# Ledger of designs, part 148: peptides against a protein of PDB entry 5H65

Target 1, 294 residues: chain A of PDB entry 5H65
Amino acid sequence: QYLERTPLCAILKQKAPQQYRIRAKLRSYKPRRLFQSVKLHCPKCHLLQEVPHEGDLDIIFQDGATKTPDVKLQNTSLYDSKIWTTKNQKGRKVAVHFVKNNGILPLSNECLLLIEGGTLSEICKLSNKFNSVIPVRSGHEDLELLDLSAPFLIQGTIHHYGCKQCSSLRSIQNLNSLVDKTSWIPSSVAEALGIVPLQYVFVMTFTLDDGTGVLEAYLMDSDKFFQIPASEVLMDDDLQKSVDMIMDMFCPPGIKIDAYPWLECFIKSYNVTNGTDNQICYQIFDTTVAEDVI

## One batch from the design tools (peptide; made by RFdiffusion4, then SolubleMPNN)

Design b2_p18_3_s1 (from b2_p18_3, 8 letters changed)
Fold by OpenDDE base, seed 4:
Structure b2_p18_3_s1 (fold): chain B 294 residues (1-294), chain A 18 residues (1-18)
Amino acid sequence: as target 1 above (294 residues)
Amino acid sequence: RGTERSTEDYSALEKIYS
């Protein structure tokens, strides 16, 4: 839809909800650190949560490693199993299950691994060689996902997370429902296991100033605004640099706002009620920043 | 062919856990 440009001073006087096209300078933004701006968002319950840090994952996997793999759950029609006992680390037992496609073991780049007792470091190494890795544990009758506080699926450098609130976990044998056991599409894996996948999002607050007024606008975006996936940015230094460069372009440090470039974007207003207080808030939507700005 | 792939995969894991 077409929207005429509206000055911020006019927007600030209007009731919500409405949509606007604006041209403003980015006076400031928060959080300033990129890693703090990347969150996980549930599309169902809309809860925002932090992306777990490596230290958090280390703890989860360490706890998982204290449990012994159940021999009864090894070598099913779905997967072939191999167990290792580490010489170091107090003889930790690790079980790796290679998921088969119609009874046949796929090539490594098409193979899904289920791992019991693996460390984060080991899992990361495996994810670089094999298609995907799922951290699992031995349940009563079947292998089960280890913990939704950790990734349910790791593909290369991408960690896929699920919502604890909205997911109703099913056992690993439900992967049998997947016709294609080579591509391991995250959404398909999630569906099979009863997981509601979380979405990586950039979450930022922009302070916008067009000379007529100042307002704060909320940004929640996965890949449109920066044309960079939030799901990949934390694991890619080059992507991080790119985002930083974009933000520095719009909000250069040590330079007066008069020299800032103009940002064109769409914002929508909405009402927020907190008790007896009613407030109008603004959110950026359907906006992509360009390299060349006015 | 299947056995070869399996051997390769197991070898990769062995390198990680040995």
Scores: peptide ipSAE 0.240, ipTM 0.826, DockQ to the pose 0.012
Fold by OpenDDE base, seed 5:
Structure b2_p18_3_s1 (fold): chain B 294 residues (1-294), chain A 18 residues (1-18)
Amino acid sequence: as target 1 above (294 residues)
Amino acid sequence: RGTERSTEDYSALEKIYS
């Protein structure tokens, strides 16, 4: 779609909702720290959640490690099980279940592991060796997902989370419904287990200034704006550096705004009711900054 | 299971939990 460029002073006088193409300088942005700008978004209920910190996950997995794996649930048609006893002071038991494809154990790079009693560190090591890892616990009749506050699926360095509000969890044996038990597509795994997957998003507020006016615009984007997936940025130092470089380029510290580059972007206006107050807000959409430096 | 690939997988885990 094509839109004529509109100055901010004109936009600020118009009613919502409308779409605009603008050219402005990024005067400032919030939050300043990248890790604070990455959130989890539910596509169903639209709640925004914080990405759990390492410490949060440690607590969940420590709690899981206090539970003894049920011997009756080991070695089914779906998976082969192996038990380890750690040599630490408590001597916790860890159960690892290797999911089979049509009764055959796949290669490590195609194999899904179900883990009972593993620590975050151990799970991370396993996710680098095997295709995927699901933290689980022993239920009454079957293995179950450990906790939706932790990832339901870990692939390499990517943690996949589910929405507690919208998900209706099903037992692990429902993975039998998957015809392909080698690729382990996150959406397919989620569907089989009754999980509504959350989406990683960048959430920022930009203060834009084109010399005619100043406007605050909201950014919620998964991978288009920076051409960097929000799902990968927290675990990749190079990607973090790239985002920081982009932001520093548009909003360089220590120099006057007159020297800032121009940003071309699309914004849409919308009405928000806050009590008795009606206000117009703005959101950035369909914008990629990689080629918008003028 | 005692297949070669299973043995390799178990060995990998043994290193982690040893």
Scores: peptide ipSAE 0.244, ipTM 0.827, DockQ to the pose 0.012
Fold by OpenDDE base, seed 3:
Structure b2_p18_3_s1 (fold): chain B 294 residues (1-294), chain A 18 residues (1-18)
Amino acid sequence: as target 1 above (294 residues)
Amino acid sequence: RGTERSTEDYSALEKIYS
């Protein structure tokens, strides 16, 4: 859709909701630290959550490691199981279940591992060798996802999370519904297990200034604005550097705003009511920096 | 072939856990 450019001063006088095309300079933004701007968003309930820290995950997996794998749940038609007893950790029991495809063990790069009692470090190592890892626990009648506070699926360096509010977890045997047990598409895994996957999003507040007015606009974007996936940025130094470069380009430190580049973007206004207070807020949408910098 | 893959997979895990 084509929208004519509207000055901020005019926008600030109008009622919501409306959509605008603007040309403005990024006076400032928050948060300044990239890791603080990456959140998890539920597409259904729209809750925003923090990405769990390594320490948080360590605790979850340590707790999981205190549970003993149920022998009755080992070696099903879906997976082959192997048990290890650690030497230096008071005999911690670790169960690894190799998911089979039609009764055949796939190659490592196609194989999904279900892990009971694994540490974060171990899981990370395994995720680099195998296609995917799911932390699980022994349920009453089947293996179950360990905890939605931890990733339900780990692929390489990517941690996939699910929404606790919207998910209705199903047992691991529901993976049988997947025809393709080699690619392990996160959305398919999530669907099979009753998980509503969370989306990595950049969450920032931009202070925009076009010389006629100043407006704060909210950015919540997964991969369009920076053309960089929020899901990968935390684990990739080069991507982090790229985002930092982009932000420095728009808002260079130590330089006057007059020298800032112009940003063309789309914003939408919307009403927010908190009690008796009604305010108009703005959100950036359908904007890519690579195409909109003038 | 399946046995070989299984052996390789188990070996990889053993290096991690033992």
Scores: peptide ipSAE 0.247, ipTM 0.829, DockQ to the pose 0.013
Fold by OpenDDE base, seed 1:
Structure b2_p18_3_s1 (fold): chain B 294 residues (1-294), chain A 18 residues (1-18)
Amino acid sequence: as target 1 above (294 residues)
Amino acid sequence: RGTERSTEDYSALEKIYS
């Protein structure tokens, strides 16, 4: 879509909803910390939630480790099971289930592990060797996902989360429905287990100033704005640096706004009603960050 | 009986949980 550039002063006088192309300077943005700008978004219920911190996950997995794996659920047609008893103070029993493809154990880089009683550290180590890891627990009749507050799937350094509100969890044997048990596509795994996957998104508020007016615009974007996936940024220092560099470029600290580069983007206005008060808000959309050379 | 590959995988796990 093509839109002519509209000055902010004109936009501020118009009713919503409308779409605009603007050229403005990024006076400021919130939050200032990148890790605070990355959220999980449900595409179904649209709830935003925080990405769990390592400490949060530690607690969940510690709780899971207090449960004893059910021997009756070990070694099914779907997976081969191995039990370890740790030599730590608590003597945890850890069950690792190697998911088979048509009765055959895949290569490590193609193999999905189901883990009972593993710590976050252990799971992370395993995820570096095997294709994927799912934290599970022994249910009444089958293995079940441990907790949607933790990742339902870990691939390398990527943590995949599901929506508690929208998901209707199914037992692990539903993975049998997957024809390909080597690639372990997150969406396919989620579907098999009744999980609505959450999406990593950048969530920021930009204060934009073009010299004619000032407005705040909301940014919610997964990978387009920065051309960096929100799903990877928290676990990759280089990607974090890249985002920081971009933000510093448009909003350099210690420099007057007159020297800031121009940011071109699309914004849409929308109405928000709070009681009897009607407020017009703005959201950035369909924008890849670009600097105006002029 | 696990395959040789399976044995290798178990060994890797053993190192993690040793």
Scores: peptide ipSAE 0.243, ipTM 0.824, DockQ to the pose 0.012

Design b2_p18_3_s2 (from b2_p18_3, 9 letters changed)
Fold by OpenDDE base, seed 4:
Structure b2_p18_3_s2 (fold): chain B 294 residues (1-294), chain A 18 residues (1-18)
Amino acid sequence: as target 1 above (294 residues)
Amino acid sequence: RGTERSTEDYSHLEKIIS
């Protein structure tokens, strides 16, 4: 879709909804801390929620470790099981279930692990060796996902989360429905387990100024704006630095705005009603960060 | 062989789970 550039002063006078192409300077943005800008978004109910902190996950997995794995749920046609008793004072029981592909244990890089009683540290270490890890617990008749407040799937450094509100969890044996038990596609795993996967998104508010006017635009983007996946940024220092560098480039500290580079982007206006108040808001869309070339 | 892979996997787990 072709759109001509529209000055902000003109946009501010128009009714919503409309789409615009703009050229403006990034006067400021919030939140300033990158980790605060990364959220989880449900594509179904559209709720935004915080990415759980390591401390939050520690608590969840500690609680899970207080429950003893059920012996009757070990070694099914779907998985082979091994149980350890840790040497700490509490004697924590850890059960690892190796998911089989057509009755055969796959290579580590293709193998999904189901873990009961594991710590976050252990799970993370396992996810670096094996394809994927699912934290589980013993249910009444089958293994079940431990808690949707924790990742339902960990692949490498990527934590996949599900929506508590929209998900209708199914037991682990439903993984049998997956034809491919080697790649462990997160969406397929989610579907099999009745999970609505959450999407990592950058959530920011930009204050844009083109010299004719100033407006605030909302950014909710997964991987297009920065060309960096929001799903990976929290676990990768280099990606974090890259985002910081981009933001510093467009909004450099200690420099006057007249020296800021120009940002070209698309914004859409929309109406928001809060009680008796009607407000026009703006959202950035279909935009990849680029500096204007003069 | 499946047994070799299993042994390796178990050994790896022993190193992780303490």
Scores: peptide ipSAE 0.334, ipTM 0.848, DockQ to the pose 0.013
Fold by OpenDDE base, seed 2:
Structure b2_p18_3_s2 (fold): chain B 294 residues (1-294), chain A 18 residues (1-18)
Amino acid sequence: as target 1 above (294 residues)
Amino acid sequence: RGTERSTEDYSHLEKIIS
């Protein structure tokens, strides 16, 4: 899309909604810490959620481990089951269900595991070896997803979450509807299980200044702005460093704003009602940061 | 059926699940 560049002073005087192309300096941004800027967003209800903390997941999986796997749900046409009793004092029962493809157990790199009673550590280790892991529990007639507060699918280091509000969970046997039981595409798994997948997004507020005016613009972006997936950044130190470098480039610490590079981006204005007050807000959209010269 | 693969998978699980 093509838009003429508009100075911030002019934008600030105009009614919403409108779209603009701007050239401004990033005076400041919030939150300052990358971890705080990564959220989970529902594409349907648009709620934002915090990415669950590791400690929270531990609790969920600990609770799940207190439930005994139902022997009646083991070894179906969809999966082969194996149960272990841990050697610890509690004798925790762990059930792992290996999802089959047309009755055949696939190779580990193509195999989806359903796990009951596993710890976060165990699940993470499994996800590094097998294609995917789904934490499950024994339902009344079938295995069911353990808890939407935990990932519904773990692939490598990526935790896929679902929206509690929008999801209508279906039992595990609905995975039979998947034609491809080797790739385990998260969206396909989610659809089969009635899950509305959440999206990792960067959520930041930019204070932009072009010398004519100052405005705050909201950034909610999954992978376009930084050209770095929000879904991967939390688990990759190099990606984190890259984001930090980008932010430091546009908003260098200890340097006057006059020396900041110019940021070119698109922003859209929109109206927000708060009681009787009407406020115009701005959001960055369709913007990819590029190497800008100082 | 992938019996051999199953054995390998089980062995791996046994190493993970203490």
Scores: peptide ipSAE 0.329, ipTM 0.851, DockQ to the pose 0.013
Fold by OpenDDE base, seed 1:
Structure b2_p18_3_s2 (fold): chain B 294 residues (1-294), chain A 18 residues (1-18)
Amino acid sequence: as target 1 above (294 residues)
Amino acid sequence: RGTERSTEDYSHLEKIIS
């Protein structure tokens, strides 16, 4: 799709919805903190929510650790179970269930662990050795996902979350439906467990100025704009630095806007109704920032 | 029952779970 460049002053006078190609300077952006710009988005209900912080997860897993694993749910055809009693003051019970592939325990790098009573620290350490970790709890008839407020799947440093609104959780034995029990594709795991997976997205508001006018444009993007996955940026210092460098390039601190580089992007206008008031808003779309800035 | 690898995995878990 080819669009001719349109000045902001002209755009500001037009009705929505429309699509535009623009060339403007990034006067400012919000939020300024990168970690605040990363959100979780549901592709079904479109709700945006914050990525849980470590402290939030600690609370959830601490609560889970107060529950005793049900002995009746150990050692099924799907998994082999091992239980430890910690030597701490609380005598916490930790159950680890090793998911089998056709009755055979896979290699650690291919093995999914189901964990009851584990702390965030323990889970993270386990996720570095084993393919994946699912925090679970003992249900009435089967193991169940612990809490959708926490990751339903942890692979390495990646935390996969599900939508509470759209998910209809199924018991862990539904993992039997997976033919391949070695790769543990997040979407497949989610489907088996009735989870609608959330998507990591960058959410920012850009104030754009081309000298003819100023408008705010909304950015919601997973991995295209920065060519960096939102799902990985929070756990990778190098990726964070890259995003910061890009933003500093377009919006350098302590420098007048006249010296800012030009940003070329696509924006679309849309109507937002608030009572009797009709407001036109703008969103960036189909845009990748170039490394070479004019 | 547990293979040598499984035993190793258990040992690793024992180190993680205090």
Scores: peptide ipSAE 0.328, ipTM 0.846, DockQ to the pose 0.013
Fold by OpenDDE base, seed 5:
Structure b2_p18_3_s2 (fold): chain B 294 residues (1-294), chain A 18 residues (1-18)
Amino acid sequence: as target 1 above (294 residues)
Amino acid sequence: RGTERSTEDYSHLEKIIS
């Protein structure tokens, strides 16, 4: 896509919707904290949700641990089950179900675990050894997903979430519909279980200034702008540092804006109605900052 | 009770779930 560069003063006078190529300095941005800029987005209903905090997940898994695994649901054609009783004061019951591939237990790196009564810490440790982990509970007739407020699938350090509004959950035996029970593609798992996966996105507001005018531009991006996946950044210190370095480069603290580097990007204008007021807003699109430092 | 099997996987879980 090619567009001629347009000064901000000209853009501010034009009707929406339109697309522009601009060259501007990043005067400021919100939110300032990276952790506050990462959200979950539903591709169906388009709701934005906060990524659950560790404390939120702890509560969910603690509640799940109060429910005793149903013995009748153990050891099916789909999975082999193992039960532990912890040595803590309450004697917590933990059930781990090893999903089989055509009746055969796969290698750890290809194996999906279903876990009842596990803590967040235990689940995270398991996800480092096995391919994937799904927190589950005993339903009336089958195992079921524990709670959509928690991840439906954990792979390594990646937590996959589903939309409560758009999902129609199905029981765990629906994993039988998957021909490939080794790779455990998140979208395939979600489809089998009736889950609409949420997408990790960076959500930020940039104040852009090219010397002719100032405008605010909205950024909602999953992996293009920083060339860093929003799905991985919260769990990786190096990726966090990289994003922080990029933002500090474009908007260095304690330095005058005249010394800021120029940012080249694409923005699109769109109309927003707020009551009786009509306003034009702007959104950044199809932009990678690594290529835009001039 | 669950299936009793002697595998490296089960041994690993014993260390995690205590």
Scores: peptide ipSAE 0.325, ipTM 0.837, DockQ to the pose 0.013

Design b2_p18_3_s3 (from b2_p18_3, 9 letters changed)
Fold by OpenDDE base, seed 4:
Structure b2_p18_3_s3 (fold): chain B 294 residues (1-294), chain A 18 residues (1-18)
Amino acid sequence: as target 1 above (294 residues)
Amino acid sequence: RGTERSTEDYSHLEKIYS
């Protein structure tokens, strides 16, 4: 994709939609906090959602733990079940279902766990040992996904979320449709369970200044801009530091903008209508900052 | 009889929920 570099002053005078290559300094950006910049995006309905906080998940799993696992749903052809009663005052019952591959229990690193009544902490511990964890509850005739407000699949430190609006949940036995019950590909799991998976995205607004003009450009990117997956950044301190370092490089605190590096990127303009108000907005696309520093 | 693998898995869970 070849585009000639266009000064911002010229861009600001043109109608949308158009695509541009620009060279500008990052005067400022928002939000400033990384946690606020990472969101969940539905590819179907395009709704942006906040990533649930640990406190939110604690509440969801605590509520789930108030339900007793149904003994009738234990030990099916799909999974082997084990029940624990916690030694705390509440005597919480936890059911862990080990999903089998063709009737055989796989190794832990290939095994999917279905968990009833587990806490977030417990689930996280399990996800470090086993391939994947799905929080579930006892339904009327089958296990069901616990809550789409919580992850439908946890793999290591990655929490996979589904869209509440677009998903039509199916019971857990639909995992039988998966031929491969060892890799547990998130998209395959989602499809089997009727889930539209959400995508982690960095969402930021950049104020760009090339000396001829200033414009705001919207960034929504999953893993290209920073070359860091948005899906992993919240759970990895090193990745967080890397993003912070990149942003500090382009927009260093405590120094004048004349000392800022130049950023080369692609932006596209588009029209937005809010009632009777028409405005032109800009979005960054097909840009990797690590390669676009001049 | 459970496999050694199964025993290990259960033992891990016991540690978590003990």
Scores: peptide ipSAE 0.248, ipTM 0.813, DockQ to the pose 0.012
Fold by OpenDDE base, seed 1:
Structure b2_p18_3_s3 (fold): chain B 294 residues (1-294), chain A 18 residues (1-18)
Amino acid sequence: as target 1 above (294 residues)
Amino acid sequence: RGTERSTEDYSHLEKIYS
C-alpha cells in the first residue's frame, strides 16, 4: 500500500484512525535496555506479559521438585520412565519420561523428555542433548504440565510459553494425538495440550521528530522491524548486538539530533479513551529498518 | 529393556544427577 509522506505537524492535527508514511528522526526510545523491550503477547486475549527471568523459573522448578513423582504414572505406552534420587541433602526425586514414537524410543535429537522435579539447570542441560523438554508433574490420573508460568516446551535455548488465561490444559497423554513424535513442533504440542502459545514481541516506544513536530509511536513487532526474531534475541548475543547497533545508528548517543539519520516508517493512529478524554495514539506498522542499516 | 542408545541416554542423565 502506497502512502504519500506526511509531515508530523499535519498528522498531529488529524483525527484517528488513519495510516501515514513518515520520515522522522528517532529522538529517543523506551525502554533503553533490550531485555526490557522483549515481552510475551497472547494472540487471542492480547495480554502482554514479561518474559520470566531465570530467577523466576528457578523458583517454579524448585517448587515442582518438592513434589514426588507418582509411581503409578510411570512407564506408559507413550513414554518410558526413569527415576533418579539426588545425592544431595534434599534427596530429591526426579522422574524423566522418554516419549516414544509408536512404542519405539527415538534418537535423542528427536526425543521429547517429560521431566518431574528437575531444576532449571538440569532441564537446560537436557535440552541441549534431547530435542525438547516439557516440565511436568504428576496429576490425579496422568502427567500434567507443571506450570504455565514456566515454559511448556524447551527446545535448545528457546523457551515456549503459553497463555494462562486462554489455555485449557489437557493431560500429557494427549500427545498421543500427534502423528509425528519426532519433530515436536511447538504449535502442535501446544494444541495437543490445550495451550495457546504466547508470541515473543519487541515492545518499544519511539519519540519521533521530523522538525515540524514530535510524536510518540508504539512498536510491537515479533520479527519484521529488526528482521530479528524476538524469540531468539534474549539467548543470542550476536542478535542482541545487532539490535543494539540498529538502535545506536538511529539514535546515537552523545550527538545532536541534527546529525541523526532519517527513519522512514509507517504509523497508524488510533483512539484511546481514558475516562472522558480521548487521546490519539500512534503505532508503527509494516516497517523494516534493516534495509536502512545496510 | 533399553537399546544401547537408551543406555547411553541414561548415562548422560546419570551424569547430570550424580
Scores: peptide ipSAE 0.285, ipTM 0.824, DockQ to the pose 0.012
Fold by OpenDDE base, seed 3:
Structure b2_p18_3_s3 (fold): chain B 294 residues (1-294), chain A 18 residues (1-18)
Amino acid sequence: as target 1 above (294 residues)
Amino acid sequence: RGTERSTEDYSHLEKIYS
């Protein structure tokens, strides 16, 4: 409901939890680099983790490539399998499984690929043509997801990750439970495979100053604050520029805070206990900068 | 249609893994 604007000095004196509407200037923020502000968040256990780097993924997929695909798991009712042996990489075997819809191979833009032994580069190339790619390995009786440290689903340039702590992985044949095997909605895939999907979030700390007081507010937001999805920003230069422009607008370098624009936002206070210490913290919520610039 | 798509898909993979 409606909240009246409250000065920071008043907020700083109040007990938590409470919600406030504020008008303040962004004195500073951290981290300064965008790539450092993008994290993966589990909606279930609330763990925050780093987005894996390309190098991390390379290692995972290289390790996966050392395993030989199990011939017994090829060509099921769910997928058609094709094996390639590389010539220039000491005979690396790659298995690609084309998931079928009711026994029929769909169009490439609707087709899900399961890949054993693929490199990151190869997977990326495939994801540009096919609807989705899942890195898999041969399990005991079925194909299984390769590693939750890597994406469980790659669609175009989007890497979908799952929570290791909360997920109870199921075998690939559980994709049969999906009625629609053409759209490959990430949440549906995750559900079928027992994965709790992680959410890309912007994680930042804002130092807010309205002239009456200063407080730090925590921002954890997926797509509302900037009106830019955190899931896409790392792979899109234009989106990165947009975020940078927004931050530069609110916190322009080289000028004094007196010239900064006012930011209207909502913050909530909450208690954090660390041993014997009790601290009141603040979090930004339900705020879109495009609508709240004064 | 299905056969044609399958052939194309395999050919694409061959290029990637060649």
Scores: peptide ipSAE 0.303, ipTM 0.834, DockQ to the pose 0.013
Fold by OpenDDE base, seed 5:
Structure b2_p18_3_s3 (fold): chain B 294 residues (1-294), chain A 18 residues (1-18)
Amino acid sequence: as target 1 above (294 residues)
Amino acid sequence: RGTERSTEDYSHLEKIYS
């Protein structure tokens, strides 16, 4: 685990793969805007995806709201159903299904809602009171997840997404397999519904300079580097400010690099082949900035 | 069809969809 500090000029001359401990200044980083650095990563196929914008979700839920709930699928052993008709939206029908625990309706803070025909705004309001919300639609024989392009589970302010490539969706009645129907752990819900959960990650490129050399290092991290979860940062202004403060500390605008603080971190080198071109790239790993300010 | 039960949960939903 222990690695001696290696100057960048020496690293740039070595073959990959190798691991290094370095001390360098953050000359620059990309992307500059935080919201552009947060991505969704599949742990199975390793595809990186953009986090859907609010406008994208609005379209999905608007489309879902054009479909009428199937009366035959209401009020099962798994859930109790209630339907509302909106006044201002052409009489839109919204079905809310309250998932029961062993036939008993749980308290709101333990209750999972299945919502059919709801808007993003309405779903967000519901997620503030109830434990979790799943957007659904009426299938042929059962309720089904609405769309993997939208969250499969909304818990508080956290939107959980699934991988379209790796998931094999199962109908809502498969939630019966869950022994605990009060905690609604995202991974358990995903497993029951055949979903491979995506992971929120920070994706950035750092230009590092220690005075002996300059190299670019790739950062893909979920919660270690900033000690802030990527899954929460987009929905929390205070967390966003914290990340911005950290980046401004290491790369302050308007001053010379000589005045920048030193950053200690671990990087690993790896080979990348693009046709006939062979390139060595670098990735930051096992690094927490709060511990590495010198 | 929907449940005719009156709970605090339903009251909350009524406020949202009123």
Scores: peptide ipSAE 0.297, ipTM 0.823, DockQ to the pose 0.012

